Peptides against a protein of PDB entry 3V4L. Designs and how they scored, part 232

Target 1, 386 residues: chain A of PDB entry 3V4L
Amino acid sequence: GQPLAKDKVALLIGNMSYWEHPKLKAPLVDVYELTNLLRQLDFKVVSLLDLTEYEMCNAVDEFLLLLDKGVYGLLYYAGHGYENFGNSFMVPVDAPNPYRSENCLCVQNILKLMQEKETGLNVFLLDMCRKRNDYDDTIPILDALKVTANIVFGYATCQGAEAFEIQHSGLANGIFMKFLKDRLLEDKKITVLLDEVAEDMGKCHLTKGRQALEIRSSLSEKRALTDPVQGAPCSAEALVRNLQWAKAHELPESMCLKFQCGVHIQLGFAAEFSNVMIIYTSIVHKPPEIIMCDAYVTDFPLDLDIDPKHANKGTPEETGSYLVSKDLPKHCLYTRLSSLQKLKEHLIFTVCLSYQYSGLEDTVEEKQEVNVGKPLIAKLDMHRGL

## One batch from the design tools (peptide; made by RFdiffusion4, then SolubleMPNN)

Design b2_p23_3_s3 (from b2_p23_3, 12 letters changed)
Fold by OpenDDE base, seed 5:
Structure b2_p23_3_s3 (fold): chain B 386 residues (1-386), chain A 23 residues (1-23)
Amino acid sequence: as target 1 above (386 residues)
Amino acid sequence: MTAIDLSDPENAKLAALDEEAEA
C-alpha cells in the first residue's frame, strides 16, 4: 500500500537580520513559499524568522515535542552556516564574529534527537553555505547515529561550497528554493524529487561551477512528502500534538472597539509567520459631528522592541510586510510585530483614538487597553525550557 | 547563503541568460 505518515511536522527557520554578519533577503520569501507548499501537503508548519541561539534551541525543542513514532519530520533552514568535519552548523542572528560551534546549532545533534522519536521520515533541507569555519577547531564528539534508514539531507550546495541568493531590487528566492518550489508537490520519493531539483539547478548559468545540490540519504523505503496522514488521531500523544500545534497558530479574534464619542474601530490580526503578526485597525463607524479621526496602536510590551516610527502605517509594505499584503483588508493602519517569540507576558497594548469635532480646533483623545493573550508562537512559552 | 553581486558584469550576463531561458 502507499506509505502512511502518522502525522507530518515541519520547522522552517529563516535567519536574515544578523547582528555581526551580512544581512540576507531570500530567507523571507523562501520560508513563506515553503510554508504554503508544505501546508498544501498537510504538514503542520512552524515558520520562524530571525532567531537568536536561545530562540533556535527552543524552536527545535518544541519541534521535537511534535515528533513521535511514524511522524514525518522536516527541518528547513535558510541563513548563514558552515560545515566542519561533516557536521552542519546553523548560525543564529546573534552569533558573534567570528562564530564557533558553541554559538551555533549542530544539525546532526537534532537528527540524533529525531531518531530517538522513532520518526517515519527525517528530511533536512539546508539552504546554507558548507564552507569550513577556520575559527572553529572544535571536533564535535557526536554520538553514533542509529541505523534508521529514513534520513534524507538536501544540501543547497556541495561540501566546501556556498549557497547563493540573488539580491535584486525586488523579492527573490534563494537559488535552492527557486528550483525546489516547482517540484515540491510532486508525488515522488523524496530522493528522486531532490535529484530532479539538482538537475534543474544544474541548468542555472549564474551558479554553474559555484553551487551544486547534494543529496545524502539512507532512505530504504519509498516515502514522499505527498504521503497521506493517517486518519483520526487515535493516541493521546496525537491529540496533545494537535492541541499544541493549534495553540501555536491561533490568532486573536477580531474586535469591535466602541469609544465614548460614538466611533467604532475594527481591530484585526493576520499571521505572516508563526512569530510575525500584523495588527490592522479601521474606522467602521464615525458620527457626522466628528470631521476627522485616526486610531493608533501604542504601548506594546517592551520585550517586542516595537519602534513607533514603524507602527501605524498606511500600507502593509511600509511595515516590511510584502508577502501577505494581498490578503489583508485595505484602508487600514498596519503594525507588524516581527518578534512574537520574545513575548513573555500577554500581548497588552493601547488603541488610541484621536479625533476632532466640527467647529472645535482642539484634538480629543480616547484610549482603550486591549489584551489579546499570547498570539501564535507566544503560546508555546518558549522561554520556560532552559 | 551568500549574495551574488549583480553589479559584476559577468554575473549580470549570466543572470540575463537564466532569465531568457525561463521566458
Scores: peptide ipSAE 0.515, ipTM 0.943, DockQ to the pose 0.910
Fold by OpenDDE base, seed 4:
Structure b2_p23_3_s3 (fold): chain B 386 residues (1-386), chain A 23 residues (1-23)
Amino acid sequence: as target 1 above (386 residues)
Amino acid sequence: MTAIDLSDPENAKLAALDEEAEA
C-alpha cells in the first residue's frame, strides 16, 4: 500500500538580506511558492526569511520539536552556502566575511538530530552553492549517522558548483525552484520526482554546464510528498505538535478601532511568512465634517527595526510585499513587519489618526495603543536564550 | 545562490533561448 505519514512538517528558510555578502532575490519567491505547494500537500509549513545564526539555530530546534516517529520532515534552504568535505553549510544573514563553519549551520548535524526523532522521511532541499570555502579549514567532527534508509537530499547544484538565481527587475525563482515547483505535486517517489526535475533543469540553456541537480538518497521505501497524513492524531505528542504549529501561525484578529472624533478604523493582519506580517489600516467610517483622515501605525517595538520610511505605504509593494498584494484589501495603508522572530514581548504599537475638520486648517491627531500579543512565529519565543 | 546578470550579452542570449523553448 501507499505509505502513511504520521504527520508532515516543513521548515523553509530563505536568506537574502545578507549584511556582509551579496544580496539575493529568489529566496523570497522560492520560499513563498514552496510554502503554498507544501500546504497543498498537507505539510505543516514554517516559512522564515532573513535569519541570523541564532535565529536559524532556534528555527531548527523548534522544527525538531515538531518531528516524531513516522513524521515526514522537509528542510528547504535558499541562500548562500558552501560545502566542505561533504558537509553542507547554510550561511545566516549576519555571517561575517569570510564566514566559517562556526558562523553557519551544518545540514548533517540537523540530519543527525532528525534521525534521533525516528522520522518516516527526511528530505533536504538545498538551494545554495556547493563550492568549497577556502577560508574554512575546519573539519566538523560529525557523529556517525544511523542507518535509517529514509533520507533524500536534493541539491540545487552538484559538488563544487554554484546554484543560480536570475537577477532581473521582476520577481523570479531560483533555477532549482523554477523546475521543482512544476513537479512538486506529482504522486511520485521523491527521488523519481527529483530526477525528473534534474532532467527539466538540464534543458535550461542559461545554467547548462554551470548548475546540475544532484540527488543523494538512501530511501528504501516508495515515499512521496503526496503520501497521506494519518487522519486522527493518535498520540499526545501529535496533538502537541498540531497545537504548537497552530500557535506559531495564529494571526491577530482584525480590530475595529473607534476614535473620539467618530472615525472608525479597521485594523487587519496578513501573514506573508511565519516571521513576516503585514498590518493594514482602513477607514470604515468617517463623519461628514472630517474632510481628510489617515490612520498611521507607529511606535513599534525597537526590536523589530521598522524603518518609518517603509511604514504606512499606499500599496503592499511599496513595503516590499510583492507576493500577497492580491489577497490584501485595497485602499489601505500597509506596513510590513519582516522580523517577527526578533519580538521579545507583545507586539504593542500606536494607531495614530490624523484628521482635518471642514473649515479648520490645523490637523488633529488622536492616538490609540494596540496590543496584539505575540503574532505568528513570535509565539515560539525564538529569543529565549538572549 | 549566485546571481546571473542578464546585462551580460551572453547570459541575455541564453535566457532568450530558454524563453523561446518555454513558449
Scores: peptide ipSAE 0.523, ipTM 0.945, DockQ to the pose 0.927
Fold by OpenDDE base, seed 2:
Structure b2_p23_3_s3 (fold): chain B 386 residues (1-386), chain A 23 residues (1-23)
Amino acid sequence: as target 1 above (386 residues)
Amino acid sequence: MTAIDLSDPENAKLAALDEEAEA
């Protein structure tokens, strides 16, 4: 019979906005497109951008809580990375220059922890460089992996090589995701699917002789990303997993704010990623006596590091939100919260209505405080250890 | 990942060959 997954869970990390390293662009598009494809495959997807070392550790810990016996686990990483002595290191955005293994996450350590969960399939998709880091002579003594015939590594590049992105003026995928996305929905054994992606990538003139996909697998069974989830979540563990995922993806409800002047504002929320949310405001009712009015959001929690100069934009694109702009209402003011993982408390902010009456020169302001609780990933309390 | 600079004439030529092959 077709193999069944007990459940399917993915953690996608895209690091771009490095502090001490070259900034990347492709991880934004790659994580977004892969999220949409894996959702079509019935994966529970956590998608995170621009994580610190501490935030990456916590994201992995929360991902491991979603893993259990017979669950399919997929880890995707797009960012800077290196490989020393066959160990793959993912580089956090706060990593120093030069970075060392002590500043980075070892993928083989994550694999060990996934094997302890008795997962049905472990897929690692590593869109990072595999060059040696000559500033790190640390030979990690990794514990011996268990013999599990369920591991697949898709490396975007071969050992000692780079994984590339094309920095166009527009949004573009990394080279690996460019080819992976076209085949990801195919009902094929994951190693066969990745082999076809390797053949397609091998035709790319730009990366020919510079990047080559490498597949490392112990997978003895015909497992595919298309494998159906085993029927109704009847186990207490499956219910807990579903609740934990749902908790990390709960958006605030859209609100209608009513001001004393008779202006009504719609306050809406959209998820770009599990840690990135767009707030939008629109005027849905204006008394005829009010000639001009605008609704601004302000007074955000300090933990979010929101620059007011980047808030309340006339377009989603002006906030840096290029991917979800088509799904957003038009004629709003938009604010992008890109670091929801940093939120320790409830998201409390002020909606400020500035307006002018016909025949009065002075602007009037009314303010309302809004508490939307902990949105998206902020519900997981990724900072509980600080 | 490493960024490919398309301001490099060789990279630009290779990218154009890939676009022609996808069309």
Scores: peptide ipSAE 0.511, ipTM 0.942, DockQ to the pose 0.928
Fold by OpenDDE base, seed 3:
Structure b2_p23_3_s3 (fold): chain B 386 residues (1-386), chain A 23 residues (1-23)
Amino acid sequence: as target 1 above (386 residues)
Amino acid sequence: MTAIDLSDPENAKLAALDEEAEA
């Protein structure tokens, strides 16, 4: 019969805004497009941008809580990375220069923990460089992996080589994701799918002789990303997993705010990623005696590090939201919250209405505090240890 | 990942060959 997944869970991490390393661009697009494709494949997807070491550890721990016997686990990483002695290291955005293994997440340690969950399939898609880090001479003593015959690594590049992106042509995929996205929905054994991606990427003139896809597999069964999820969640564990994922994707409900002047504002929320939310405000009703009015959001929690100069923009693109702008309502003011993982408390902020009456030169302000609870990934309390 | 600089004439030439092959 066709293999069945007990469930399908993916963690996607895109690191681009490094503190001490060159900034990247492709991880933004790559994580977004891969999220949409994996959702079409009935994956429960957590998508995270720009994680610190601590935030990456917590994201992996939460991902491991979603794994269980016969669950398909997929980890995608786009960012800086290295490979020492056959161990792959993902580099957090706060990693020092030079970074070492103690500042990074070892993929083989994550694989060990996934094997302890008795997963049905373990897929790693690693869109990072695999050059040796000569500043780290540490030989990782890893415990021997179990023989589970269900492991697939898709490395964007071969050992000792780089994985590339194109930064000058606007928003573009990394080279690996450019070819992966075109085949990801195919009903093929995952190793066959990745072999076809390797052939397609091998035609790319720009990366020919500099980047080559490597497939490492122990997968003994014909398993595909298209494999159907087993129907009714029969276990208490499956219900807990579904609830845990749903918490990480719960948006605040849209609100209608009423001001004393008679102006009505619609406050709306959209998810770009599990840790990135757009707030938008629109004027739904304005009394005719009010000639001009604008609704600004302000007084955000300090943990979000929101620059007011980047808030309340006339377009989503001016906030740095280039991907979800088509799905957003027009004629709003937009604010992008890009670090929801940092939120320790409820998201409380002020809506400030600035308005002018006909025949009065002075602007009037009214303020209303809004509490939207913990949106998206902020419900997982990733910062409980800080 | 490593960024490819398309201001490099060799990289720009290779990228143009890839665009012509996708068209």
Scores: peptide ipSAE 0.520, ipTM 0.944, DockQ to the pose 0.907

Design b2_p23_3_s4 (from b2_p23_3, 8 letters changed)
Fold by OpenDDE base, seed 1:
Structure b2_p23_3_s4 (fold): chain B 386 residues (1-386), chain A 23 residues (1-23)
Amino acid sequence: as target 1 above (386 residues)
Amino acid sequence: MTPIDLSDPENAELYAKDEEAEK
């Protein structure tokens, strides 16, 4: 019979906004497109951008809580990375220059923890460089991995090589994701799918002789990402997993704010990623005596590091949101909250209505505080360890 | 990942070949 997954869970991390390292662009697009594809494959996807070391550790810990016996686990990482002694290290955005193993997440340690969960399949998709880091001579003493015969690594590149992205005027995928996305929905054994991706990538003139996909597999069974999820969650753990995932993806409800002047504002919310939300405001009613009015959002929690210069934009693209702009209402002001993982408290902010009456030169302001609770990933309390 | 600079003429020529092969 076709293999069944007890459930399917994916953690996607895209690090691009490094503090001490070159900034990347592809992780934004790659995580977004892969999220949409994995959702079509009935994966529970947590998608996170620009994580610190601590935030990456917590994201992995929360991902491991979603894993259980017979669950398919997929970890995707796009960012900076290195490989020393066959150990793969994912580089957080706050990593020092030079970075070391003590500043990075070891993928083989995550694999060990996934094996302890008795997972049905472990897939690692590592869109990072595999060059040696000569500043780190640490040999990780890895405990002996169990023989689970259910592990697949898809490395975007071979050992000692780079994984590339194309930095052009537009948004583009990384080279690995460019080819992976076209095959990811195929009902094939995951190692066969990745081998076809390797052949397609091998035709790319730009990366020929510079990047080659490497597959490392112990997968003894014909398992695919298309394998159906076993029906209704029968276990308490499966219910908890479903509830935890649902909480991490719960948006605030859209609300209508009414001001004393008689202006009505629609306040709406959209998820770009599990840690990235767009707030949008629109004037839905304006009294005729008010000639102009705008609704600004302000007074965000300091933990979110929101620059007011990037808030309240006339387009989603002006906020740095290029991917979800088609799904957003038009004629709003848009604000992108890109660091929801940092939110320790409820998301409380101010909606400021600025307006002008006909025949008055002075602008009038009215303010209303809004509490939307903990949106998206902020419900997981990823900070509980500090 | 490492960014490929398409302002490099060699990278630009290789990229153009890939875009022509995809059409």
Scores: peptide ipSAE 0.571, ipTM 0.953, DockQ to the pose 0.930
Fold by OpenDDE base, seed 4:
Structure b2_p23_3_s4 (fold): chain B 386 residues (1-386), chain A 23 residues (1-23)
Amino acid sequence: as target 1 above (386 residues)
Amino acid sequence: MTPIDLSDPENAELYAKDEEAEK
């Protein structure tokens, strides 16, 4: 019969905004597009941008809690990385220059932990460079992997080579995601799908002889990303997994704020990623005596590192949100919260209404504090150790 | 990932060949 997944879970990490390393652009688009494709494949997708070492460790730990016997696990990483002694290292955004294995996440350690969960399939899609790091002399002592015959590595590049992105004036995928996205929905064994992606990438003139997809697999069964989720009654563990997933993806409810002047504001929320939320405000009612009014959001928790210069914009794009702008209401003020993983407490902020009466030159302000609880990934308390 | 600079004439020529092959 066709293999069935007990469930399907994906963790997607895109690191771009490195502190001590060259900034990337493609991981934004790649994580977003891959999230949408994996959702069409009935994956539970945690999508995270710009994680520190500590935040990456916690994201992996939370991902491993969603894994169980017969669950399909997919880890995608786009960012800086290296390979030493056949071990792949994902580089966090806070990694020092030079980085070492002690500052990075070892993919083979994650694979070991996934094997302890008795997963149905383990897929790693690694959109990173595989050059040796000569500043890291550490030989990782890895425990021997179990023989599970359910492992697939799709490396965006071959050993000792680079994985590329195109830095152009627009949004562009990395080279790997450019070709992967066109085939990802195909009902094929995952190793066959990746082999076809390798052939398509091999036609790219720009990366020919510089980047080549490598498939490393031990996969004894015909497993595909299209394999249906088993519709049997959820075990207690499957219920816990579904609840944990739902908890991590719950947006705040849209609010209607009423000010003393009689202005009504709609406050809305949209998820760009599991750790990135857009707040939008719109004036839904204005008394005729008020000629002008604007509703600003301010007084965010300091842990979110919100630059006021990028808050309260007339377009999502002016906040740095280029992907979800089509799905957002028009004619709002927009604010992008890009670091929800850093939120230790409830998201409390101020809505400030600034308005002017007809025939008065003075601007009046009214303020309301809003508590939206812990949005999205902030419900997982990824900072419980800091 | 490593950025490819399309301001480099060689990269720009190779990229243009890829864009022509996709049409």
Scores: peptide ipSAE 0.568, ipTM 0.953, DockQ to the pose 0.933
Fold by OpenDDE base, seed 3:
Formats: C-alpha cells, structure tokens, sequence
Structure b2_p23_3_s4 (fold): chain B 386 residues (1-386), chain A 23 residues (1-23)
C-alpha cells in the first residue's frame, strides 16, 4: 500500500545574525520558502530565526516532543556549521570565535533521540559548510545508531566543502534551497528527489567544483514528503502533539481600540516565522475635528530588544519584513518583533495615539496598554531552564 | 554557509552565466 505518515513535523532553523561570525542573508528566504512548501505538504512546521545555543537546544527538545511512532520528522538548518569525524555541528548565533563542539548542536545526537521516538522517517537537510574545524579536536564518541532504515541526509555540500549563498542587493536563496524548492513538492521517494536536486545543482557554474549535494541514506522503503498523513488523530499522544503545535502558531486576535477622543484603531498581528511577528496599526475611524492622527506602539518588554528607531514604520520593508509585506494590509504603521523566543512574560505594550484638533497647535496623546498573552513560539516557554 | 563575493570578477562572470542559463 502507499506509505502513510502518522503525522509530519518539521523544525526549520535559519541563523544569520551571528555575533562573532560573518552575517548571512539567505537563511531568511530559505526558511520562509521551505516553510511554505512543507505546509503545502501537510507538515506541522516550526520556523525559527537567529537562535542562541540555549534556544536551539530548546527548539530541538520541543521538536522531539512532537515526534512519535510513525511520525515523519524533518530538520532543516541554514547557517554556519562544520563537520568533524563525520559528525555535523550547527553553529548558534552566540557561538564564540573560534567555536567548538561544546558551543554547537550535534546533528547525530538529534538523530539518536529521533530514533528513540520510533519515527517513520527522519530527514535532515543541512545547508551549512562541512569543512573541518581545526579549533575543535573533540572526537565525539557517539553510541551506535539503531538500524531503523528510515534516515535521509541531504547535505548542501560534500565533505570538506563549503555551502554557498549569494549576497546580492536583493533577497536570494542559498544555492541548495535555490534548487531544492523547485522539486520539493514532487511525489517521489525523498532520495530520488534529492538526487534530481543534486543534478540541478551540478549545472550551477558559480559553485561547480566548489559545492556538490551529498545524499546519505539508509531508507529501505519508498517514502516521500508527499506521503499522506494518516486520518483523524486516534491517540491521546496525537491530540497532545496537535495541541502543542497549535499553541506555537497561535497569533493574537486582531482588536479594535477606542480612544476617548473618538478615534478607533485596528491592531493586527501577522506571523513571518514562529519567533517573528509583525504588529500593525491603522486608523479605522477619525472624528472630523481631528486633523492629524498617528498610532504608535511602544513600551515593549525589555527581553525583546526592540529598538524604537525600527518600530512604527510606514512600510513592512522598513522594518526588515520583505517576505510577508504582500499579505499585510496597506496604510498602517508596522513593527517587527524578531525575537519572540526571548519573551518570558506576556507581551504587554502601549498603543500611543498622537493627534491634533483643528485650530489647536498642541498635539494631544492618549495611551492604552495592550496585553496579547504569549504569541507564537513564546507559548512554548523555551526559557523554562533559566 | 559562505557568502560569495560578486565584486570578484570571476564570481561575477560565473554568476552572469548562470543567470543567462535560467532565462
């Protein structure tokens, strides 16, 4: 019969804004496009940008809670990385220079934990360099992996090589995602799909002889990312998994704020990623006696590191939101919250209405505090160990 | 990932060749 997934879960991590390492750009686009493709494939997708070591560990732990017997698990990583002795290390944004294995996440350790969940398929897509780190002499003694015959690695590059991105003036994919995205929806065995991506990447002149896709597989069955999810959740564990995923993707409801002057503001929320939310404000009603009126958001929790200079922009693009700008309402003020994983408390902020009456030179301000609870990934309490 | 510098003439020529092949 056609293989069935009990469920399909993906964790996508894109690290760009490194503290001690060269900044990247492609992971933004790569995680976003891959999220949209995997959602079309009925994956439950958690998408995270710019994670610290601690935040990456917690994201992996929460991902492992979504895994169970016969579930398809996919881990994608785009960022800095290295390979020592056949072990792949993902580099967090807070990693020191030089980084070591103690500052990084070992993919083979994650695989071991996924095998303990009795998953139906384990897919790793690693868009990182596979050069040796000469500053890390640690030989990880990994326990022998179980023979599960359900593992696929798609490495963006071969052993000892780099994975590349093109830092153009615009948004561009990394080289791996550029070719992967065109085939990801194909109803093919995942190893056949990745082999076709390898042939397409092999035509790229810029990376020819510098980057080549490597497939490592023990997959004994014809499993595809297109494999249908088994029908209604029959187990208590499946219900818990669905609730846990839904919790991580719940946006605040749009609200209408009414000010004493008679101005009405619509406050709305959009998800760019599981840890990135855009707040937008619009004036939906203004009394005719009010000639000018603006609605600013301010007084965010300190844990979010919101620079007021980047808040309340006239376009989503001015906030750094280039991907979701088409889906946002026009003629708003926009604010991007890019670090929702850092939120320990409820998202409480102030909406400040600044307005002027006809015939008065002085601006008047009214303020309302808004509590939207814990949005998106902030509901998972990724900080529970601090 | 490693950024490719397109200010390098060799990288710029190779990139232009890939962009011509995609059209």
Amino acid sequence: as target 1 above (386 residues)
Amino acid sequence: MTPIDLSDPENAELYAKDEEAEK
Scores: peptide ipSAE 0.566, ipTM 0.952, DockQ to the pose 0.902
Fold by OpenDDE base, seed 5:
Structure b2_p23_3_s4 (fold): chain B 386 residues (1-386), chain A 23 residues (1-23)
Amino acid sequence: as target 1 above (386 residues)
Amino acid sequence: MTPIDLSDPENAELYAKDEEAEK
């Protein structure tokens, strides 16, 4: 019969804003596009940008809690990385220069933990360099992996090589995601799909002889990312997975704020990623006696590190939000919250209205505090331990 | 990942060949 997934879960991590390493650009686009494709494949997707070591560990731990017998698990990583002695290391944004294995996440340790879950399919997509790190002489003593089938690695490059991105003035994918995205929806065995992606990448003149996709597989069955989720009555575990996923994707409801002067402001929220939210405000009603009025958001929790210079922009693009800008209402002020994983408390902020009456020179100010609870990934409390 | 510099003439020529093949 057609293979069935008990459930499908994906964790996507894109690291670009490194503190001590070169900044990347492609992980933004790659994580966003892959999120949309995996959602069309009925995956429960958590998408995270710019994680510290601690935040990456917690994201992986929360992902592993969603894995169980016959579940399909997909881990995607885009960022800096290295490979020493056949061990692959994902580099967090807070990693020192030079980084070592103690500052990084070992993929083979994650694989060990995934094997303990008896998953129906494990897919690792590693869009990182596989060069040796000569500053790290540590040989990880990996515990013996169980002899399990149904593991697939798609490495964006071969051992000892680099994975590339194109830095131009526009938005671009990494080389691996550029070709992967065009085939990801195909109803094919995942190793056949990745082999076709490898052939397509092999035609790229820019990376020919510098980057080559490597497939490592123990997949003994015909399993595809298109395999349907088992529609049987939700086990208690399936209900818990659905609730945990829903909790991590709950946006605040849009609200209409009414000021004493009779001005009405619409406040809205949009998810760019599981840890990135756009707040937008618009004046929806103004009394005729008010000649000018401006609304802005301020007084964010300190944990979010919101620079007021980057808040209240006239376009989403001025906030650094290029991907969701088409889906947002026009003629708003926009604020991007890019680090929701850092929110320890409820998201409380102030909406300030500055206005002027006809024939009065004095500007009047009114303020309303807004509490929207814990939005998106902030509900998972990924800070438990700091 | 490693950024490719398209200000390099060789990289720019290779990239242009790839863009022509996608059309």
Scores: peptide ipSAE 0.560, ipTM 0.951, DockQ to the pose 0.916

